Peptides against a protein of PDB entry 3J47. Designs and how they scored, part 21

Target 1, 121 residues: chain A of PDB entry 3J47
Amino acid sequence: IRLTNQLKSLKGLQSKLKDVVEYLDKVINKELPINHTILGKLQDVFNLLPNLGTPDDDEIDVENHDRINISNNLQKALTVKTNDELMVIYISNLVRSIIAFDDLIENKIQNKKIQEQRVKD
Target 2, 69 residues: chain B of PDB entry 3J47
Amino acid sequence: YEEKEESNLAATKSMVKIAEQYSKRIEEEKELTEEELKTRYVGRQDPKKHLSETADETLENNIVSVLTA

## One batch from the design tools (peptide; aimed at target 1 T82, target 2 L9 M15)

Design b2_p16_5_s3 (made by RFdiffusion4, then SolubleMPNN; from b2_p16_5, 11 letters changed)
Fold by OpenDDE base, seed 4:
Structure b2_p16_5_s3 (fold): chain B 121 residues (1-121), chain C 69 residues (1-69), chain A 16 residues (1-16)
Amino acid sequence: as target 1 above (121 residues)
Amino acid sequence: as target 2 above (69 residues)
Amino acid sequence: SLEFERLNELLRYSES
């Protein structure tokens, strides 16, 4: 289920990216005005999708200077934020693991003490 | 796609909440560790067990947060 | 998973 959802999300993202590219091309060609709502939605998608800042997307954005840079900067910022969140989660998991390990050690020590006491009796 | 978007939005909101809860969870983990340390010194198994349980709960919450992210 | 395994190994070591 999770993998399927991830795959679906990826497919959706791909489709959206295609739409964005098409839109951006139209904007570049002055066929359509810049739609701030679309850009906002795109930003939201990038905020929600931690891996949207794949290097492949960065290469496409190099040619279209200023606005792409803003979008890329925003994507980068979002990626950084996501990375920070992931780091926090990672650290938390590590801490929990350490605590669990400490508890396990203590339990083992206690068990040894109990065994030693039983042997003395 | 819409369902997934809704799920993602919910997940994002959950992540924000998780971030807030993360600090609290860290504190809870510390408290559990302290109780374990105290139990280790006092030789009372019950406080150590409680600390371990709290740590486990904190870990579980973090794992759920990671899975939701 | 690897970190967890490492942690478990550390726990095992501390218990020994």
Scores: peptide ipSAE 0.486, ipTM 0.838, DockQ to the pose 0.018; fails the geometry check
OpenDDE base, seeds 1, 2, 3, 5: peptide ipSAE 0.467, 0.441, 0.445, 0.449; ipTM 0.834, 0.835, 0.835, 0.832; seeds 1, 2, 3, 5 fail the geometry check

Design b2_p16_5_s4 (made by RFdiffusion4, then SolubleMPNN; from b2_p16_5, 9 letters changed)
Fold by OpenDDE base, seed 4:
Structure b2_p16_5_s4 (fold): chain B 121 residues (1-121), chain C 69 residues (1-69), chain A 16 residues (1-16)
Amino acid sequence: as target 1 above (121 residues)
Amino acid sequence: as target 2 above (69 residues)
Amino acid sequence: SLQFELLQTKLEYALK
C-alpha cells in the first residue's frame, strides 16, 4: 500500500513534469501564449524544488545530504539517504532471517529429539 | 496522489524513525541471539522462545519498514 | 564467532 502510494505520487509528478515540458515546448515554439499563472506556479514548484541544474559542486550544503533533496545535488543526497535506509533495512531483514533460521534449526533439533525419544520408548 | 504524497511523507518520517528503530532492532536481534546461546547452555526453552519471538518481531518490523520505504 | 559455532552445531544436528 505505502509503496503503491509512493509510486502513484511519483507517477503523478512525472506526468505533471511531462505536461510542463510539453507546455514549455509549445511556448518556445510560439504555439501558445506564455501563461503567467502556470509559469508562476512552476516557479513556485521550482523554488520548492532544490536547484537541479547548478553544476557547481562546491555549494552542496553537506548537511542536507541525509534529506531526500529534490535538487540533483539534493536528489543525490536524498538518493544516498535512501540507499542508506535501504541498506539498513536489508541488513535488518538479513539479521532477522538469520535469527528465524536459528530458531527453525533449534525447533528441528527439538523435534528430532522428541522423535528419538518416542522411538526409544 | 495527495493520499500517496501524505503516505510518502509519513513513510519518509517513518524511515528516519525506522533508521533509529533499525539500530535498536539490530541491538535487539543481537540480544536475541545471545539469549538463544544462553538458552542452549542453560537448557531452558523459555529464553530461546523469547529470542525467537523477538527475532520474528524484528523481521516483521523490517519487512514493514521495507514495504514502507 | 560463538553464534556462528552455535548455528553450525544446530545445522549439524538438524542434518543428522
Scores: peptide ipSAE 0.432, ipTM 0.838, DockQ to the pose 0.013; fails the geometry check
OpenDDE base, seeds 1, 2, 3, 5: peptide ipSAE 0.425, 0.429, 0.428, 0.419; ipTM 0.835, 0.842, 0.833, 0.830; seeds 1, 2, 3, 5 fail the geometry check

Design b2_p16_6 (made by RFdiffusion4)
Pose (drawn by RFdiffusion4):
Structure b2_p16_6 (pose): chain A 91 residues (1-28, 36-48, 72-121), chain B 63 residues (1-40, 47-69), chain P 16 residues (1-16)
Amino acid sequence: IRLTNQLKSLKGLQSKLKDVVEYLDKVIHTILGKLQDVFNLNNLQKALTVKTNDELMVIYISNLVRSIIAFDDLIENKIQNKKIQEQRVKD
Amino acid sequence: YEEKEESNLAATKSMVKIAEQYSKRIEEEKELTEEELKTRPKKHLSETADETLENNIVSVLTA
Amino acid sequence: LESLEELAEATKEALE
């Protein structure tokens, strides 16, 4: 789902660029200004990424913790299944 | 495009706020362990732990 | 485009 959404965003840019190229050919405005703003707003992320790296680490740790909890419950389920099997054999 | 952006936007606003959500997910995780212990309720605890993990995964995907 | 700007601003806020 996230991927489909990203693709839709990129599709708009691709089409938008094509339109802009065609527009320029024809010419040979508000949209242009808006595009420029967007440009000014990965490069910058470079410095910002430094912080993101730290945050990514935290969210990795959290994921690990959740995985452990899931494993715990999983073990309990396995044990219950074994007990059920034993009861069936007895019967 | 908009629908997709909306989902992404929510992922971003969650990333700004995740410090509080992390502490509440930490607690939730503990709660699910407690429930399991009682069972040894167990199911409820396990569900809570799963939810906490899922929230962490969503936070990582957004990042 | 406006949505991209909002996203960019929100991203900057999240990274600051």

Design b2_p16_6_s1 (made by RFdiffusion4, then SolubleMPNN; from b2_p16_6, 9 letters changed)
Fold by OpenDDE base, seed 4:
Structure b2_p16_6_s1 (fold): chain B 121 residues (1-121), chain C 69 residues (1-69), chain A 16 residues (1-16)
Amino acid sequence: as target 1 above (121 residues)
Amino acid sequence: as target 2 above (69 residues)
Amino acid sequence: LEKQIELLKALLEAAS
């Protein structure tokens, strides 16, 4: 559910960006006037959102390298953080898996012992 | 989309918390392993079971964290 | 983790 929601949000953002690009292209081509209200809202959202899309911004050393970065410049630092978090999660999953397997093995051993005892009786 | 965005934001915040919890979860996993080890020596199924359950819970939380990430 | 996996494998072999 969470992944689905995240994906949906991302898709929504992508769609919006596409619409903006299309609108900008139309404006450049003088086909349609700029919808100032929508653009203004989008700009506000874009300003609130870490700048993901503009390739031209130089590598700004963003302070929080270790944090999950959603946005590009901040995202570089945040990407490092995200990667770290993912690594931690991955390691945790592995550890849990190992523990689960250990328990399974132990259970299997016990079951085998019980079966052996039953055969002897 | 908004609900998902909110969920993603919450998930991101949760991921930070999860990182902290991850360390704790790792410790919990170790405890489970220790209990399992102890159970092997004592022959008591209950502590071992508890350790296994804790390990499973830790795994589940990690999976959820991965899904959230 | 690798050591734990190895231990788990050993345990599995012992159980077999």
Scores: peptide ipSAE 0.413, ipTM 0.845, DockQ to the pose 0.014
OpenDDE base, seeds 1, 2, 3, 5: peptide ipSAE 0.409, 0.410, 0.386, 0.400; ipTM 0.838, 0.841, 0.831, 0.833; seeds 1, 2, 3, 5 fail the geometry check

Design b2_p16_6_s2 (made by RFdiffusion4, then SolubleMPNN; from b2_p16_6, 10 letters changed)
Fold by OpenDDE base, seed 2:
Structure b2_p16_6_s2 (fold): chain B 121 residues (1-121), chain C 69 residues (1-69), chain A 16 residues (1-16)
Amino acid sequence: as target 1 above (121 residues)
Amino acid sequence: as target 2 above (69 residues)
Amino acid sequence: LEKQIELLKELLKALS
């Protein structure tokens, strides 16, 4: 149950990130005007969520973060640090989930084998 | 300002250490998975269980480290 | 992680 919930949450996050990327692409392509409210919310999300984006996204985030740091270098530095920490935490959680899933798979395989043996007997 | 800088530096060093620990934990997890695979292949449950437990412990430590960071 | 996920998926398929 816990692992399933984590996977679901991760999937939701992935979907949200995709939406964000699409929005940013539209903004870059001048298809949509910059919505300050959305941008602010994205910033909040970036502050709250580890930027698990592609390295390119990370670079963009770093650049944006650097720009923000021009206004508040200390805050930017803290934000970067926080993002890195969150990233590490996220990766760690993923690894744990993978390990747990592997164990579950193994248990299931064993159970299946036991059941098959019982049927043969 | 100096105190803050020192604190940030210390935090950064701690993060690097956590990253290293994480890498080590990942490797330990892989090893456990290999043992589980071997156990699965051999049909022995005990080594696999042990690997899983070790992986869980490693993950827990990582979570704690992240929470404390 | 991706490789591990893939392995897990394969294992899941094997268990099904």
Scores: peptide ipSAE 0.381, ipTM 0.817, DockQ to the pose 0.020
OpenDDE base, seeds 1, 3, 4, 5: peptide ipSAE 0.386, 0.390, 0.435, 0.381; ipTM 0.828, 0.832, 0.837, 0.827; seeds 1, 3, 4, 5 fail the geometry check

Design b2_p16_6_s3 (made by RFdiffusion4, then SolubleMPNN; from b2_p16_6, 8 letters changed)
Fold by OpenDDE base, seed 4:
Structure b2_p16_6_s3 (fold): chain B 121 residues (1-121), chain C 69 residues (1-69), chain A 16 residues (1-16)
Amino acid sequence: as target 1 above (121 residues)
Amino acid sequence: as target 2 above (69 residues)
Amino acid sequence: LEKQIELLKALLEALS
């Protein structure tokens, strides 16, 4: 559910960005006015969101090592953070798996001992 | 979309918390392993079982965290 | 991460 919601949000954002790009192209080509309200809201979102969608600007200070894989420069930092988080989760899962496996082995050994005792009786 | 975004934001915040919890969970897992070791020596089924259950819970939480991440 | 890996190793060692 959470992943689905995140995906939906990302899809929505992607669609909106696409619309903005299309609008900008239209503005460039035909001087069509953008819906200023939508643009303003989008701009607000872009201001709140770390550097969305402009791939080229290397120079924006990637200083924010935040965990959340958010948009471009901040998104790079956020991507790193997200990767770190995923790695932690992965390692944790592995650890849990190992512990569970250990318990299973012990249970199996105990069961075997019980069976051996039953055979001896 | 808004609900999902809010959920994602909450999830992200939760992920930070989860990272902290992850460290704690790792520690808990270690403790469980130690208890298992102790249980092996003592032969007490109950502590070992408890350790196993805790390990499983830790694993489940990690899985949920991964899914949330 | 390194600490986590170390914990995993310790757990594995404990299981062995």
Scores: peptide ipSAE 0.446, ipTM 0.849, DockQ to the pose 0.022; fails the geometry check
OpenDDE base, seeds 1, 2, 3, 5: peptide ipSAE 0.418, 0.372, 0.433, 0.406; ipTM 0.833, 0.825, 0.835, 0.820; seeds 1, 2, 3, 5 fail the geometry check

Design b2_p16_6_s4 (made by RFdiffusion4, then SolubleMPNN; from b2_p16_6, 10 letters changed)
Fold by OpenDDE base, seed 5:
Structure b2_p16_6_s4 (fold): chain B 121 residues (1-121), chain C 69 residues (1-69), chain A 16 residues (1-16)
Amino acid sequence: as target 1 above (121 residues)
Amino acid sequence: as target 2 above (69 residues)
Amino acid sequence: LEKQIELLKEKLKALS
């Protein structure tokens, strides 16, 4: 359920982004008038996104490095943090999987022993 | 979309807590494995089952953590 | 306005 919701949210964002691209292309080609309201909202969203294009040395506040999927440059730093978190989750899942397999093997061995005993009786 | 976004935000907050709980969960998983080993040797099926169940719970929590992430 | 459009294009490129 959670994964599905995340995927749906991502798909929604992707669709919206595509619509924006298409709109911008039409504006560039002078096929459509610029919608000032949409442009303003997009600009606001961009301003809320970490600066993607300025590789400038300004102190990426270390605190934001840990937060998930905000835009490219700050997003790269955030992506690193997200990557670390995902790695931890991956390792955790792996460990849980190993434990589950161990239990499965043990159950299989027990079942085999029970069957062998029943054949002897 | 908005409902999912809210869910994702809640999940992200939970991930921080999960990081702390992860260490504890690993220890709990180890304990379960030890109990399974003991149960395997003693022939006590019930303790072994309990260990397996605890391991499953630990796995589920890790999956939830991954999904939140 | 032109600067705003360019900023939006950059944002779009970053998201793509």
Scores: peptide ipSAE 0.400, ipTM 0.827, DockQ to the pose 0.053
OpenDDE base, seeds 1, 2, 3, 4: peptide ipSAE 0.402, 0.405, 0.389, 0.401; ipTM 0.826, 0.825, 0.816, 0.828; seeds 1, 2, 3, 4 fail the geometry check

Design b2_p16_7 (made by RFdiffusion4; failed a check: too like the target's own chain)
Pose (drawn by RFdiffusion4):
Structure b2_p16_7 (pose): chain A 91 residues (1-28, 36-48, 72-121), chain B 63 residues (1-40, 47-69), chain P 16 residues (1-16)
Amino acid sequence: IRLTNQLKSLKGLQSKLKDVVEYLDKVIHTILGKLQDVFNLNNLQKALTVKTNDELMVIYISNLVRSIIAFDDLIENKIQNKKIQEQRVKD
Amino acid sequence: YEEKEESNLAATKSMVKIAEQYSKRIEEEKELTEEELKTRPKKHLSETADETLENNIVSVLTA
Amino acid sequence: AYEEFKETAEELKEAL
């Protein structure tokens, strides 16, 4: 789902660029200003990425913890299944 | 495009706030362990732990 | 739309 959403966003840019190229050919405004703003707003992320790296680490650790908890419950489920099997054999 | 952005926007606003959500997920995780222990309720605890893991995964995907 | 986008971009810069 996230991927489909990202593709939709990129699609708009692609189409928008094509339109802009055609517009320029024809010319040979508000949208242009807005585009410029967006441009000014990956490169910048480079410095900002430094902090993101730290936060990514924290969210990796959280995921690991959750995986451990899931494993625990999984073990209990396995044990219950084994007990059920034993009961059936006895019967 | 808008629908997709909306989903992404929520992911961003959650990333700004995740310090508190992390502490509440930490607690929830512990709660699920407690429920399992009682069973040894157990199901409820397990569900809570799974929810906490899912929230962490979502935080990572957004990042 | 643009205003929301810009505010979001600014929030990202502030958060990082």

Design b2_p16_7_s1 (made by RFdiffusion4, then SolubleMPNN; from b2_p16_7, 12 letters changed)
Fold by OpenDDE base, seed 4:
Structure b2_p16_7_s1 (fold): chain B 121 residues (1-121), chain C 69 residues (1-69), chain A 16 residues (1-16)
Amino acid sequence: as target 1 above (121 residues)
Amino acid sequence: as target 2 above (69 residues)
Amino acid sequence: TFEKLKQNLEDILKSL
């Protein structure tokens, strides 16, 4: 459910971004007047979206790099954070699987000992 | 979309909380493994079973966390 | 053995 909602949000964002690109292309081609309200909302979304495109090295506060949500350099940092979180989850799953496997082995050994005892009796 | 964005924000906050809970769950898993070790020495089946059950619950929670991530 | 489990876990960690 949660992943499906995240995927749906991402698809919605992708669709909205596609609509914006298509709108911008139509504006560039002079087919449609600039809808200032949509453009303003898009600018607000873009301002909330961390700077994708500007190459310049300097002052982007390194501190917010850990938060997964923000945008490209930040989205890269967020992708790294998501990857680290996924790695931690993966390692924990492996550890739990190993513990469960150890318990299964021990249960099997105990069952075998019980069966061997029953055969001796 | 907003419900999903809120769910994603809650998912991200839950992911940070899951990372903390995950660290805590790893520690709980280690404690469980130590209790299993102790149970092997004490010969009482009950602590070992409880350890196994807690490890399984921890595994299930991690799988659910991975599936939600 | 717990030591074997620990070694297996360490091997997995080294493999990652």
Scores: peptide ipSAE 0.496, ipTM 0.857, DockQ to the pose 0.017
OpenDDE base, seeds 1, 2, 3, 5: peptide ipSAE 0.435, 0.419, 0.432, 0.452; ipTM 0.840, 0.842, 0.837, 0.836; seeds 2, 3, 5 fail the geometry check

Design b2_p16_7_s2 (made by RFdiffusion4, then SolubleMPNN; from b2_p16_7, 9 letters changed)
Fold by OpenDDE base, seed 1:
Structure b2_p16_7_s2 (fold): chain B 121 residues (1-121), chain C 69 residues (1-69), chain A 16 residues (1-16)
Amino acid sequence: as target 1 above (121 residues)
Amino acid sequence: as target 2 above (69 residues)
Amino acid sequence: NYEKLLKALEEVKKAL
């Protein structure tokens, strides 16, 4: 359920971004008037997004490496954090899978012992 | 979309909590493995089953954490 | 910060 909702939100965002790009292209081509309300809201979104533009500000504060969902430059640092979090989750899943397999193997061994006892009786 | 976004925000907050709980979950997983080892030794099926169930719950929580991340 | 970004994205979704 949660993952499906995240995917739905991302798809909605992607569709919206596409519509914005198409709108901006039409405005550049003078085919449509600028919808100032949509543009203002988009600007608000971009202002809330970390600055994508200047690669040279190396002062990506190391503390912000820990935030997953922010735009490309900060998103690189955030992508590193996301990658680290994904790695932790992956390792955790592997460990849980190993434990589950160990339990399965033990259950099989017990089942074999029970079958061997039934054959002796 | 809104419900999903709320879920993603809740998920992100949960992820921070998951990172803190990760060490605890690893310890709980180790305890389960020790109980399985003890159950193998004692030959009692019930403690082993409980350990397996707790390991599965721990796995599910990690998967949800990954999906939330 | 994330909550504000979320609200802004929601407003943009309502505007489209």
Scores: peptide ipSAE 0.467, ipTM 0.838, DockQ to the pose 0.070; fails the geometry check
OpenDDE base, seeds 2, 3, 4, 5: peptide ipSAE 0.403, 0.391, 0.455, 0.430; ipTM 0.842, 0.834, 0.839, 0.824; seeds 2, 3, 4, 5 fail the geometry check

Design b2_p16_7_s3 (made by RFdiffusion4, then SolubleMPNN; from b2_p16_7, 8 letters changed)
Fold by OpenDDE base, seed 5:
Structure b2_p16_7_s3 (fold): chain B 121 residues (1-121), chain C 69 residues (1-69), chain A 16 residues (1-16)
Amino acid sequence: as target 1 above (121 residues)
Amino acid sequence: as target 2 above (69 residues)
Amino acid sequence: RYEKLKKALEEIKNAL
């Protein structure tokens, strides 16, 4: 359910971005007047999008650590954070797998002991 | 779209909480392992079964956390 | 952070 909702939102965002690009192309071609309201909302969306686009400014403002997925320079710091989180989750899964295997081994040992007792009787 | 955005926001908030929950889950896994160790000495199957079940529940919660991350 | 996780893993391994 959650993954399906995330995919649906992503697809909706992609469709909306495509419609915006098509609108911008029509405005550039002078086929449609510039809708200032749509452009203002897009600018607001781009300003809320962590800065994807400026290649030159080296100042990685370190402050907003928590938002993993959205923007490239922030994404590099966030990619490191995401990598650390994924590593922690991976190690946790490994530990749980080891516990489950040890329980399985002990269950097998107990089953063998029960079988050996039944053969001696 | 809005329902999914709300779900993603909830997932992000859950991910912050996962770090705290992870520390608690590690402690629960240790308690289980101690019960298994005690069960090896006492020779009764029941505490060991409970340990295995709680380890499995902990594993499932990590898998769900990975899938949500 | 990794050392804390490694320690927890070692404690689980020792309990097994």
Scores: peptide ipSAE 0.471, ipTM 0.846, DockQ to the pose 0.021
OpenDDE base, seeds 1, 2, 3, 4: peptide ipSAE 0.442, 0.496, 0.468, 0.452; ipTM 0.841, 0.856, 0.847, 0.851; seeds 1, 2, 3, 4 fail the geometry check

Design b2_p16_7_s4 (made by RFdiffusion4, then SolubleMPNN; from b2_p16_7, 9 letters changed)
Fold by OpenDDE base, seed 5:
Structure b2_p16_7_s4 (fold): chain B 121 residues (1-121), chain C 69 residues (1-69), chain A 16 residues (1-16)
Amino acid sequence: as target 1 above (121 residues)
Amino acid sequence: as target 2 above (69 residues)
Amino acid sequence: RYEKLLQSLNEIKEAL
């Protein structure tokens, strides 16, 4: 149930993102006038994305290409953060698995010792 | 969509809490391992069983965290 | 930042 809901939301988000990209392409190509309401909603969506780093104060007249690079750099930073979190979770699971395995081995050794004592009696 | 968004928001809040809980869980795992080590020296089954149970609970919590992440 | 985790892992490994 939870995984299915997550997948459905992700698909919905992907579809919406695709529609936004298509709209932006049409605006860039001057096929549609700039709709300020749509841009405002898009900005709200971007603002709901974890703060893409504070623009460092440098007055770089960075042409529109650098905004895509900043978005990519932030997406990369978010991807790195996500990878780090997944790695920590993976290591934690591995550690727990090792402890559980050690306990299993010890339980098995104890069971063998009990059986050996029963045979000697 | 909204129900899943709420679930994802809850998962994200849980993930922040998981980082703190993870540090606590690591400490619990260490305490368990030390108890197991002590039990190996004392040769009594009871502390070892408690260690195993707590390690299992910790493992389950990590699995749930992975499934939520 | 993973040193503490690695240390914990090593301690568990030594206990095994």
Scores: peptide ipSAE 0.446, ipTM 0.836, DockQ to the pose 0.023
OpenDDE base, seeds 1, 2, 3, 4: peptide ipSAE 0.461, 0.425, 0.473, 0.397; ipTM 0.850, 0.846, 0.848, 0.841; seeds 1, 2, 3, 4 fail the geometry check

Design b2_p16_8 (made by RFdiffusion4)
Pose (drawn by RFdiffusion4):
Structure b2_p16_8 (pose): chain A 91 residues (1-28, 36-48, 72-121), chain B 63 residues (1-40, 47-69), chain P 16 residues (1-16)
Amino acid sequence: IRLTNQLKSLKGLQSKLKDVVEYLDKVIHTILGKLQDVFNLNNLQKALTVKTNDELMVIYISNLVRSIIAFDDLIENKIQNKKIQEQRVKD
Amino acid sequence: YEEKEESNLAATKSMVKIAEQYSKRIEEEKELTEEELKTRPKKHLSETADETLENNIVSVLTA
Amino acid sequence: ATWEAALKAHEALLEL
C-alpha cells in the first residue's frame, strides 16, 4: 500500500514535468513558483539524515523487542499443541 | 495522490511524536508478558505484544 | 526538525 501511494506521488511529478516542458516550448506561473519552493525544501536530508540514523536505530531496537515477545508467545502455543497431542495419544 | 500523501503525512506526524508512543509501547509490551505469565489472559497479553511490535514496524517503514 | 521539514514538503506538494 505504501508503495502504491509513493508511485502515485512520483507519477504526478513525472506528468507535471512533461506539462512544464510542453508549456515552456509553447511560451518560446504560480505553479513554477510552487515548484521552486518544493525544490528548495535528499540533499538537505543528507545532514538531517544524521539524526534520522539515530532514530532509525531506536525503532530497530523496538522491533527486535517485539520480535522477542512474539517468540515467547509462540513457544507457549507450541507447548500447548504438544500437550494436546499427548492427550489424544492417551485417549 | 492525495490519499497516498494522507497516509504518509500520518506516518510523519507519528515520527515527530514517537518518543511518547515508544514509552507507551514499552509498557504495552510488558503488559502482554504479564498476561502470558498468568496463563502459564495469556492470549490478551500476546495480542498486546503483537500490537506493540506492529507499531514499531510501522514506525520503521515510515522512517 | 527532519520530520517537520518532511511535513512542510508534503504540504507544499499538496499545494502544487

Design b2_p16_8_s1 (made by RFdiffusion4, then SolubleMPNN; from b2_p16_8, 10 letters changed)
Fold by OpenDDE base, seed 4:
Structure b2_p16_8_s1 (fold): chain B 121 residues (1-121), chain C 69 residues (1-69), chain A 16 residues (1-16)
Amino acid sequence: as target 1 above (121 residues)
Amino acid sequence: as target 2 above (69 residues)
Amino acid sequence: DTWELQEQLQKKLREL
């Protein structure tokens, strides 16, 4: 459910971004007047989404590294953070798997000992 | 979309919490391994079983966390 | 930190 919602949000953002690009292209081509309302909403989205589309790589303020959902450069940093979190979760799963295997091995050893004792009796 | 964004924000906050929980889960896993070791020495099946169950729960929580991330 | 934890867990697993 959560992943599906995240994917839907990402798809929605992608679609909106595409619409913005198309709108900007039309404005550049003087085919359509700048829809200030869409631009304002986009600015709000861009303000909420730090530097998706700003050309200058340099101004990625370090502060927003922790927030997974926000904008491309931040989203790259967030993707890195998400990857790190996924890596942590992966390692945790490995650790749990190892513990589960240890328990399984021990159970198997115990069962084998019980069988060996039953054969001796 | 907004509900999903809110869910993603909650998921992101949950991921930060998951990182903290991960550290805690790692510690819990270490404790479980120590309890399992202790159970091997005590020869009582009950603590070992409990350790195994807690390890499994920890694994499940990590899997759910990975799936949520 | 996670790697170190995994290594410790693997070490414990080997001791079992």
Scores: peptide ipSAE 0.499, ipTM 0.860, DockQ to the pose 0.018; fails the geometry check
OpenDDE base, seeds 1, 2, 3, 5: peptide ipSAE 0.492, 0.492, 0.488, 0.469; ipTM 0.850, 0.852, 0.847, 0.842; seeds 1, 2, 3, 5 fail the geometry check

